# Peptides against a protein of PDB entry 4GMN, part 199

Target 1, 375 residues: chain A of PDB entry 4GMN
Amino acid sequence: RYANITLLALVTLASIGTDFQETLVKGNQGSRESPISAADEEWNGFDDADGDAMDVDQKSSSGEDQEEDYEEIDVKEDDEDDDDDSITSEMQADMERVVGADGTDDGDLEDLPTLRELIQTAVPQLIRLSNLPIDSDESLTIQSHALSALNNISWTISCLEFANGENANIHNAWYPTAKKIWRKTILPILEADSADLKLATQVTSLAWAVARVLHGETPTDGNPHRKFISLYHSSKQQAGGNSNSIEEPEDPFQGLGVKCIGVVGSLAHDPAPIEVNREVGVFLVTLLRQSNNVPPAEIVEALNQLFDIYGDEELACDKEVFWKDGFLKHLEEFLPKMRTLTKGIDKRTQPELRTRADEALLNLGRFVQYKKKHA

## One batch from the design tools (peptide; made by RFdiffusion4, then SolubleMPNN)

Design b2_p21_7_s3 (from b2_p21_7, 7 letters changed)
Fold by OpenDDE base, seed 5:
Structure b2_p21_7_s3 (fold): chain B 375 residues (1-375), chain A 21 residues (1-21)
Amino acid sequence: as target 1 above (375 residues)
Amino acid sequence: SFTEEIRRQRIERLRKLPRPS
């Protein structure tokens, strides 16, 4: 009884985080409909003329059209419009205020009461629930739901712009809570020698969301970047041995490997220690060098992290790691491989992966040119 | 920085959160 009420409350908090994210997406898309001008620069194809037309006379076997009358089973989707109006009018009002709020620096969420209660009241309870002793299937379920709720809240907040002092009130309210999630939820689970890949995937997802806000200010206690690099390698070893269908997540970007890359990339941002930055940078560049055995989604994420880590020449990591360790050469050598990889992605079956690979390829070319100009 | 130019383009790609089942 009490468990079912707790689970329902955790599911509701996870839904709230999802709905808030979806609304922030829609609100931010409406403001940024600058048409991506498809500059259809007609890349005039190379005139390689000489391919001798071998006349392979393959006979037209007219196979008979057996119209197999597949009876359309009219599955009445009962559109149970479960209008789960889980988005309270108060949450909508808070979301509208977050999109419209001139960032008051005071860290006071007086104008954002629902977000305040979410951060100050709900999240501390979710942290407590994620740290329950695992002594039953019920306690494991509670932990999983608490991690899901923390993940959704943390991801939603990580989608807010905090650059240039934007949303400073939300940032200032979230920052100590994000550090608490890291220290009280993420680190204890990462230190537990659990072979549970589901739990590892949940905690890594949460860690990525938290690290997207904290960046290099993420607590370095116990070298968490090395734990996530180790988890990346361990996940690859397990996938190669057991033909147990770990249902490859339908979304290639939901894989544990992508999440590990996202976490360690975020942890390597300034003001991260130069040695943390170096270890992560070497890991990411090594993935590009070994790209023949790396999923395309992980390559896209690794490139994106490299651009974000090393996209500022004023940062100490540019001189002390990027240039010193010769990363430009590895990126240049990877350009032709990335072109081949991107062209090999079917636009019909994997449209998102193709679009993200096309962007990462474009940005790789631009990044290499940028770095050559600032050498 | 190159980061400032890219950051503006990437915020639009929100990760699909797992829907609570």
Scores: peptide ipSAE 0.121, ipTM 0.772, DockQ to the pose 0.405
Fold by OpenDDE base, seed 2:
Structure b2_p21_7_s3 (fold): chain B 375 residues (1-375), chain A 21 residues (1-21)
Amino acid sequence: as target 1 above (375 residues)
Amino acid sequence: SFTEEIRRQRIERLRKLPRPS
């Protein structure tokens, strides 16, 4: 009875985290785009559609009208819009305020009561539940659901812009809680050295969401970047040996390898110790050098992390790591390989992977040119 | 910085959250 109520509450908190994300997306889109018609809103991430449509002259070849009368079987799929009406009007109002709020520096979230209660009341309980002694299948289930809820909340918050003092109130409220998630949930699970790749995937997903906000201010206790690099290598060794491939998630960007890269990349941002930055930078550049054996999604993520880590020449890591360790040469040598890799992705079967690879290829060319200009 | 230039151009693809089963 208590277990079922706890599980229901954890599922509800995970749903709230998803709904909160969807409302953030709609709020951010509503500031940029005119209302697109509601029908084809498969939530593909922010496609900034400002790609110059080259007018390819449609030469109207008059192909003959074979009227194949395909009887349009109007299968009214009653899309039971499972309007999971779980978005409270209060949550929606909080989200509309996040998009419109002139950042009051007050980390008290007075104008965001639902988000305040989520951070201050719910998350500390989820941290406790994620750190229970594992003594039963019930405790494993509770931990998994608590990690799922923490993941969803942390990912949603990590999608807010915090640059230039934007959302400073939310950042200031979240930051101590994010450090608490890291120290009380993520580190203990990583130290338990579990062979459970499901748990490792959950904790690594959460670690990435948390590290996307904390960056180089993520606690360095116990060298967590090395644990995630080790986990990356261990996951590759296990996938090669047992024909029980843990089903690589259908989405290539949900793979444990991508998540490990995302975590260690985020951990290497300024003000991370130069040694941490170097170890991560060498790891990422080594993936590019060994790209023949690396999934395309991991290459895309590794490139994005390299751009984010080394995109600022004013940072100490630019001189002490990027230039000193000769990373530009490796990126230049990788450019033709990236073109081949990107062209090898089928647009029909993997449209997202192709789009993200095309973007990463474009940015790689730009980044190499930028670094050559600022050498 | 290049980071500012690419962040403005990077499609911040919000990650699909695992739906609670």
Scores: peptide ipSAE 0.125, ipTM 0.771, DockQ to the pose 0.375
Fold by OpenDDE base, seed 3:
Structure b2_p21_7_s3 (fold): chain B 375 residues (1-375), chain A 21 residues (1-21)
Amino acid sequence: as target 1 above (375 residues)
Amino acid sequence: SFTEEIRRQRIERLRKLPRPS
C-alpha cells in the first residue's frame, strides 16, 4: 500500500517534469515564429521539351467486384478522458509564468510557488530516496523512480535560458539544489562502482542535466570527469563482449556514451580547472581521431562540446589547452572524415541524426575558419 | 565569440524526456 503510493507520487513527479518541458518547448516556439517572409522566389519552370510518349499498354484486368461486406465494427471510442490531472492548475500557472518571466535578481520564487515547492520540498525528498540503502527490490525500484523524477526536473530546468541574467531567480534557487544533487546523489552512486548499466545510465543522464546548469562550477571533488570517462570506456568494453546487445535505445542520442560525453563536456567549461579542461579536451579530440569505431551520435555530441568549450578566445583554456595541445590540427584533419560520416547517414531511417550531423559538420567548418582567423 | 554565433544558429531541439510508464 505505502509502496504503491510512493511509486505513484514518484511517477507523478516525473510526469510533471515532462509536461513542464513540453510547456517550455511550446512557449519557446511561439517566440521564435518571427514570420519568415515567404520570399515568393518564382521558381522559373525549366521548359525541358522532349516529349517521347512511350505508349504503355493498359492491360484491362477485369478484377471481379467481390463485395466484401466490411461489417463496420462500431468501435465505441470510449473516450476514457484519462484526465491525467497530474498537473494542478497551480502547476500550469507556474509553468506559464516561467515561460514569460522577466527574471528578477531575487533568488526567491515568490511568484512561482509550485516551482518553489518542487525545488525546496520535493527535490530534497527525491535526493533522500535516491540515497536509501539498497536492501530489497522495492528499494531499487524506489531509487530508480527517484532518479527518473530528479532527471526530468533537472533536464527541464536546464532547458531554461540563464544567459544575460534571464530567469536569474530560478537559476539562483536551483543552483544550490543542483550542487546538492551532485554531491549527495550523483557522486555516491558513481563511487559505489556498480556494474548496473541501467543505474549508470540514469545517474549519467541526471549528471548531464545538472552539469548543463553548473558547467565548470560543478564540484570537482574526487575528479568526477575521470569517473565518467572511465564509465564511457567500460560501457564500450561491455557492449563489445556479449551478443546480448542491451537494446540500444531507439534514439541514438539516449545512449550512455552520448550522456558521458555531455557530462564531461559540460564539466570542462570555464571556470573549470585547466587540467580538468585539458583531460576532457584530450578525451573528446581522441574520440574524433578514433571516429571509425565511435557511433555518429557520440561524434556529434563531442563536436558540440568542443565548440562550446573552446568557442571563446578570451578564455584561459583557449591559450593553455586548445592552442598549446594543437587541437586545431586534429579538427581540420577530422573535417573530411566528418563529411564522409554525415553523408553515410540515411535521411529516411535516421532523420534527426542526419540533421544534427549536417549541423555539426557545418559548425566544424566554421569553427576551423574562426580559429584560423583568430590564431 | 564563435559560441555567440553558433548559439544563434543551433537548432536547439529540446530533448524529449521519456515519459514515465
Scores: peptide ipSAE 0.141, ipTM 0.777, DockQ to the pose 0.347
Fold by OpenDDE base, seed 4:
Structure b2_p21_7_s3 (fold): chain B 375 residues (1-375), chain A 21 residues (1-21)
Amino acid sequence: as target 1 above (375 residues)
Amino acid sequence: SFTEEIRRQRIERLRKLPRPS
């Protein structure tokens, strides 16, 4: 009973995070009519367990048919259209304000009551639920759902523009909470060294969403970048050994390898320690050098991270890592390989991967030219 | 910075979130 209510609440919170994202996508797409086909993933109803109907043969006692005139109580089916619009009018108004905040009105979080409650009330509870002792399949399920809800909320918030002081109120509210997610949820799970690839994928997805906001201000305690690099390598070793294809996620960008790259790339941004930046930079450049054995989606992500980390020549990492460790040469040597890789992606079967690879190739050419100009 | 130039040119695709099962 309490489990079901907790699960329902976690599903609801994860749904709110998804619906909020969909609204942000629609608001950002409001300039471009691409219909997101809602794939009707049918709710797979609970399989009714085969209740063995015991054939209790109870006898035919012929009790007299008293025709009691049952007055037809005309039960008006009030079709209460429980338009359980999962999105309250308040949630919709908050989403519209967040999407419509192209304006310099730094609306206080007071003007975003639903988002405030998500950050201040829901997320702390989700952090608590993600930290429960795992002692049952129920506690594992609760942890997984709590991580999913945290992931959805964190990803949605990480898709807000925070450059140039945009959404500063949301950033300021989220930032301490993001640090709490990192310290209380992500780090403990990473330290537990569980062989559970599902859990590792969930926590890495959450870590990426959190690190997309915290960047180099992400707590460096326990060298989390090395843990994610190790997880990257471990994930490759496991995929190579079992002919049971862990079904590569249908989306190439949902793979654990991509998520690990996204996390460590985000962690390496300024003001990250130069040594953290170097270790990540060397990891990313090494993937490009070994590109023949690396999925195209991971190459795209690694390139994007390298551009974001080293795109500013004023940062200490440009001089102390990028130039000092000779990364430009590796990027130049990779350019023809990236052209071949990108051309090898079928536009019909993998249109997104091809589009992102074409973009990353274009940006690689531009980045190399930029770096040569500012050498 | 080149990051600013890239940010202006990247199609910031909102990542599809897993639907809660």
Scores: peptide ipSAE 0.138, ipTM 0.774, DockQ to the pose 0.386

Design b2_p21_7_s4 (from b2_p21_7, 10 letters changed)
Fold by OpenDDE base, seed 1:
Order: C-alpha cells, then structure tokens, then sequence
Structure b2_p21_7_s4 (fold): chain B 375 residues (1-375), chain A 21 residues (1-21)
C-alpha cells in the first residue's frame, strides 16, 4: 500500500514538473510571436490491461486486532559535515558579490511558494528515494520513478532563463539543490557497477538537466566527464555487437549518446578546469572526425556543445584549448561533411532532425567565419 | 559574442522533456 502511494506521489511530482515546464514555455512564448509548432503528440494513455477480476471469496475470518507497535525509526540524520561545501561557499560568495548589494536576492522564493516547496521539501525526498539500496524490483521501481521526477523538475528549472540576472532568486534556490542532486544521486549511481542501460539513460538525462544549470561549476570530483565519455563508448560497443536493432528511440535526440554529449558539453563550460574542457573538446571534435559512423543527432548535439563552449573568445578555454589544439581546422574540414550529412536527412520522415541539422550547419558556417575574424 | 547569438537559440531548443516512462 505505501509503495503504491509513494509511486503515485512520484508520478504526480514528475507530472507537475512537466506541466510546470509547459506553463513556463507558454509564458515565455507569449513575449515572442514565433509559433514553435507544438506538435500535439497524443498522450499515449495508460493501456488498461484487462486484469481478470478473480472472485476472491469473502471468508469473514475474525482477525484479532494486533496493535502493530509502529516503532518510530528515529532516522538519525548523520550530519556528516563534508568539509567540501567550503569551496562551493567561496564560489557562491564570489557570485553573491557579483550580484550587487541589494540583499533581496538570497534565493528567497516567498513569491513562489509552490516552487519553494518543490525545491526545499520534495527534491530532498526524491534524492533520498533515488539513493535507496536496491534489494527488490519494488526498490528499483521507486528509484526509477524518483529519478524521473528529479529529471522532470531539473529539466523544467534548466529551461528558465538565468542570463543577465533573470530569475536569480530561482537560480540561487536551485543551485545548492542541483549540487546535492549531483553529489548524492548522480555520482553514486555512476560509481555503482551497473550494466543497466535504462538506469544509465535516466541518470544521464538527469545529469544533463543538472549540468545545464551548473555548467563548469558542476563538481569535478571523480572526473564525471570521463565516466560519461566511457558510457558513450560502451553504449556504442553494445549496439554494434547485437545486430538486433535496438529500436532507435523514435526521437533521435532522446538517445543515450546525445544525452552523454549534452552532459559532457555542459560540464566543459567555463569555469571548468582547462583539462576537463580539453578532454571534452577533443572528444567532441573526434566525433566530427569520425562522423561517418556517428548518428546525425549526436553530430548536431556535439556541434551545439562546441559552439556553446568556445563561442566566447575572452574565456581561457579559447586560447588554451580551441586555438592551441587547432579545433578551427577540424570544424572547417567538417563543414562539407555536415552539408552532405544534413542533405541526406529526409525532411518527410525526420523533420525535426533535418531542422536541427540545418540549424547546426548554418551555425557551423557562422562559427567558422566568426572564429576566423577573431583569430 | 557568438555565444549571445547561440544562447537565444538554446532557449528555442527547449526539448520536450523526456516523458516519464
């Protein structure tokens, strides 16, 4: 009974996260007249599996009321004061200094009580549920639903504009929670020797949503970018061995490879360590060099990440990685390949992939020209 | 910056959330 209530609560939280995103996207579109065609993808309803109602005979046996003494499991919160919050506090204090002395921006969500309760009350419980010992199919189901709820919430928040101090109160409230999701949910699951591709896909999706807010301020402990690069390569090796078509996800952009690229790209943004940036940049450029064997959606994502990482010439990674490692040459050499790849995508069967590839091709031409001007 | 031109497109790139399975 409790498990079903927990699962229902998790599904409800995941739904609220999605509905909140749709509301935010619609609210932000109200200021920009360009109708992104909401493809009304039909809600695939719950298939009512006809569970045959077996006639359970009502034998009225008088069960004695055993008062089950609910031992209140005093969950001692072991406040392990992990001293590693100190570096995050100095970086946070330096960010707080750049946000001018109007001390109203303390992540106070007084005006957003529902979002406050979602971040401060619901997310900590979801983190706990995602980090439970897996001892049963039920615990695995709870973990999966907790990860789905965290994913939807994290993606929703990652869709807010935080540029130029927009939504700074939400950013400041989310930032410590996003780091907690990373440290207490994402890292432990990435360190677990799990061959579960479903779990890996869920965690990678969550990691991308979190890293889209934290960027280069994402904790670098244990070199998580290398774990996601390894996961990318492992996923390709498994797909290559079984000639059984793992049904390519109906959406090419929902693939594990795309998600891995999205994570590592986000992790490589300034102020990421230059070596992390280099390893990710080399990985992404290597995908372009090997593009004949890489799905088009992954190429589109890799290009987008390269533009986002190296689009600012004032950043240390521009001089120390982009120019030093000769990335412009690889991008210029890839431009004719990208034209061929994009033209090979059927607009009728894969309209989104074609649109995204046409955009990425346009941006690649602009990016190469921009970098040549700022050389 | 080229980044400012790209950032505006990232907002347009709001992928449909992975639906909860």
Amino acid sequence: as target 1 above (375 residues)
Amino acid sequence: SFTDEIRRKLIERLRKLPRPE
Scores: peptide ipSAE 0.120, ipTM 0.754, DockQ to the pose 0.481
Fold by OpenDDE base, seed 2:
Structure b2_p21_7_s4 (fold): chain B 375 residues (1-375), chain A 21 residues (1-21)
Amino acid sequence: as target 1 above (375 residues)
Amino acid sequence: SFTDEIRRKLIERLRKLPRPE
């Protein structure tokens, strides 16, 4: 009984995190629709070219009416849109306020009561549930659902813009909780060195969501970047050896390799220690050099991480790592390979992967030109 | 900053977030 109530509560919290993410994504898209000014393309009148009406003759052939009474079984697919209307009117009102909230620096989330309760009340319980002793299949199930709920909440919060002091109240409320997730949930699971790739994927997804907010302020205790790099390599070795291909997720961007790259890339941002930045930067550049054996989605993520880490020439990592370790040369040498890789992706079978590869290729060209100008 | 202009031009990333589980 208690287990089922706990599981239901965890599933509900995971769903709430998903619904909140979708609404934030829709809200952020609406603000980016700058009105495409309908360019009044004056529809230049099509000149009335006197196209000769060829008299196609009326041949009346009376072919017999075989009324094959195809009973159109009007299968009313009652699309029961299970509009899981789980978005409470309060959550929707909180989301509308997040998009409109003038940056009151007050971490009290007074105007965001639902988000406050998620961060202050729900997440600390999920952290406890994720740390239960694994002694039964029930405890494993509870841990998995607690990690899923933490993942969804953390991803949702990581979708908010925190640049330039935007959403500072949410950032300030989340930041200590994010550090607690890292120290109490992520690190203990990574230290347990479990051969469970499902658990490793869940914890790595959560770690990426958390690290997207904490960046280089993520706790460096125990060198977690090396653990994720090790996990990346271990996942590649396991996939190569056992014909039990852990079903590569249908979405190439949901793969453990992509998630590992996302985590370590996020951990390498300023103010990360220069040695952490270097180890991650060398790892990412090495993936580009070895691109013949690397999935395209991992290349796209590695490029994106490199642009985020080294996009600012004022940062210490630009001089001490990017220029010192000759990363520009490796990026420039990778341009023709990236063009070939991107062109090799079928737009019909993998439209998302192709779109993101086309974008990463465009940005790689721009980034190389930028870095050459600011050398 | 130049970072803001370059970040805007470079980081107009259609990053589809990992789907929540």
Scores: peptide ipSAE 0.065, ipTM 0.780, DockQ to the pose 0.347
Fold by OpenDDE base, seed 5:
Structure b2_p21_7_s4 (fold): chain B 375 residues (1-375), chain A 21 residues (1-21)
Amino acid sequence: as target 1 above (375 residues)
Amino acid sequence: SFTDEIRRKLIERLRKLPRPE
C-alpha cells in the first residue's frame, strides 16, 4: 500500500517533468521560428568533367505490376483523449511564466510556486528515495522511479536558457539542488559499480541533464568523467558479446553511448580543469578517428560536444588543448568521412538522425573554417 | 565565439524524455 502510493507519486512527478518539457520545447520553437530563409545559395557543384560513360546496357525487363490490393486496415486510432489532467492549472501558469519570464527577478521563486515546491520539497525527497539501500525488488523499483522523476525535472530545467543572466532566479534555486543530485544520487550509484545497464542508463541520463546546467562547475570529486568514459567502453564490450538484443532503443539518441558522450562533453566545459578537458577532448576526437565502428548518433553528439567545448577562442582550453593537441587536423580529416556517413543514413527510415547528421556535417565544415580563420 | 557567430542553435537537441511507463 505505501509502496503503491509512493510509486504513483513518483510517476506523477515524472509526468509533470515530461509535460513541462514538451511545453517549453513548443514555446521555444514558436519564439525561434525565425523563418529558415532557405537561402538556396546555389552551391555550384564542382564541374568534375571526366566523362567515361560505361555503356552498361541493362535490359528493361518489364515485370508485371501485380497490384496487390493491400486492404487498408483502418486502424481506428481510438483517440483515447487521455485527458491526463496531470498538468494542474497552477503548473501551466508556472510554465507560462517561465517561458515569459524576463530574467529580472532577484532569485526568489515567489512567482513560480509550483517550480519552487518541485525544487525545494519534491527533489530532496527524490534524492532520498534514489539513495535507499537496495534490499528488495520494491526498493529497486522505487529507486528507478525516483531516478526517472529526477531525470524529467532535471532535463526540463536544463532546457531553460541561463546564458546572459536569463532565468537567473531559476538557475540560482536549481544550482545547489543540481549539485546535491550529483553528490547524493549520481556519484553513489556510479561508485557502487553495478553491472545493471538499466540503472547505469538511468543515472547517465540524469547526469547529462544535471551536467547541462552545471557544465565545468560540476563537482570533480572522484573524476566522474573517467567513470563515464569507462562506462562507454564497457557498454560497447557488452553489446558485442551477447546477441541478447538489448532492444536498441527505437531512438538512436537514447543509447547509453550517446548519454555518456553528452555527460563527459558537458563536464569538459569551462571552468573544468584543463586535464579533464584534455581527457574528454581526446576521447571525443578518438571516436571520430574510429568512426567506422561508432554509431552515427554518437558521432553527431561527439561533434556537437566538440563544437560547444572548443567554440570559444578566449577559453584556456582552446590554446592549451585544442591547438596544442592538434584537434583541427583530426576534424579536417574527419570531414570526408562525415559526408559519407551522413549520405549513408536513409532519410525515410531515420529522418531525425539524418537531419541531425546533416546539421552536424554543416557545422563541422563551418567550425573547421572558423578555426582556420582564428588560428 | 563559433556558437554566437555561426552555430545553428540545435533547438532539436531536446531529447525526448523517457515517458513514464
Scores: peptide ipSAE 0.143, ipTM 0.754, DockQ to the pose 0.347; fails the geometry check
Fold by OpenDDE base, seed 4:
Structure b2_p21_7_s4 (fold): chain B 375 residues (1-375), chain A 21 residues (1-21)
Amino acid sequence: as target 1 above (375 residues)
Amino acid sequence: SFTDEIRRKLIERLRKLPRPE
């Protein structure tokens, strides 16, 4: 009973995070009708399989036909269309304010009560639930749903523009909470070294969402970038050995490899330690050098991360890593390979992957030219 | 920065966010 209520609450929080993200995406997409098909993740209904057929042989007692005049209680089906509008009018108003915040109206979090409650009340509970002792399948399920809810909320918040002081109120509220998620949820799970690839994928997705806001200010305790690099390599070793393809997610950008690249790339941004930046930069450049054995989506993400990390010549990592370790040469040598890779992607079967690869190829050419100009 | 000079105008329009789980 309490478990089911907790699970329902976690599913509801995950749904709220999704609906909020969809609304933010629709708001930011104001001019382009690209239908992001919601992937109907089929709610795997509880297989109540254990219908123990109790053969209760209850006897045929011939009790008399008293025609009790059952008054037809006309149960008016009040179709209470419980339009369980999962989006409360308050949530919708908060979503509209967050989406409509193109304006310099730095509305206080007081003007975003639902988002405030998500950050201040819900997330701290989700952190606790994600960090429960795993002693049962129920506790694993609770952890998974808590991670999904944290993921969805964190992704949604990471979609907000925080550049130029935009959404500074939300950023300031989220930032300490994001650090708590990192320290209390992500790090403990990464330290447990679980062989569970599902859990590893969930925590890596969450880590990427969190790291997209914290960047190089993400806590470096225990060298988490190395753990994600190790996880990347481990995931490739497992996929190569067992012909039980863990079904690569239908979306090539949802793969654990892409998520690992996204995390470590985000962790390597300024003000990350130069050593962390170097290790990540070398990892990313090594993927480009080995591109024949790397999925195209991972190459796209690795390129995007390299452009974000090394896009600013004023940063210490530009001089101390990018130029010092000769990354420009590797990017130039990769240009013809990227052209071949991108052309090999069928526009009909993989339109998104092709579009993202065409973009990454365009940006690679521009980036190489930019770096040559600013050398 | 490269982002400011070249990339900002392209990425802001095309980053399909990772879908929430």
Scores: peptide ipSAE 0.147, ipTM 0.781, DockQ to the pose 0.400

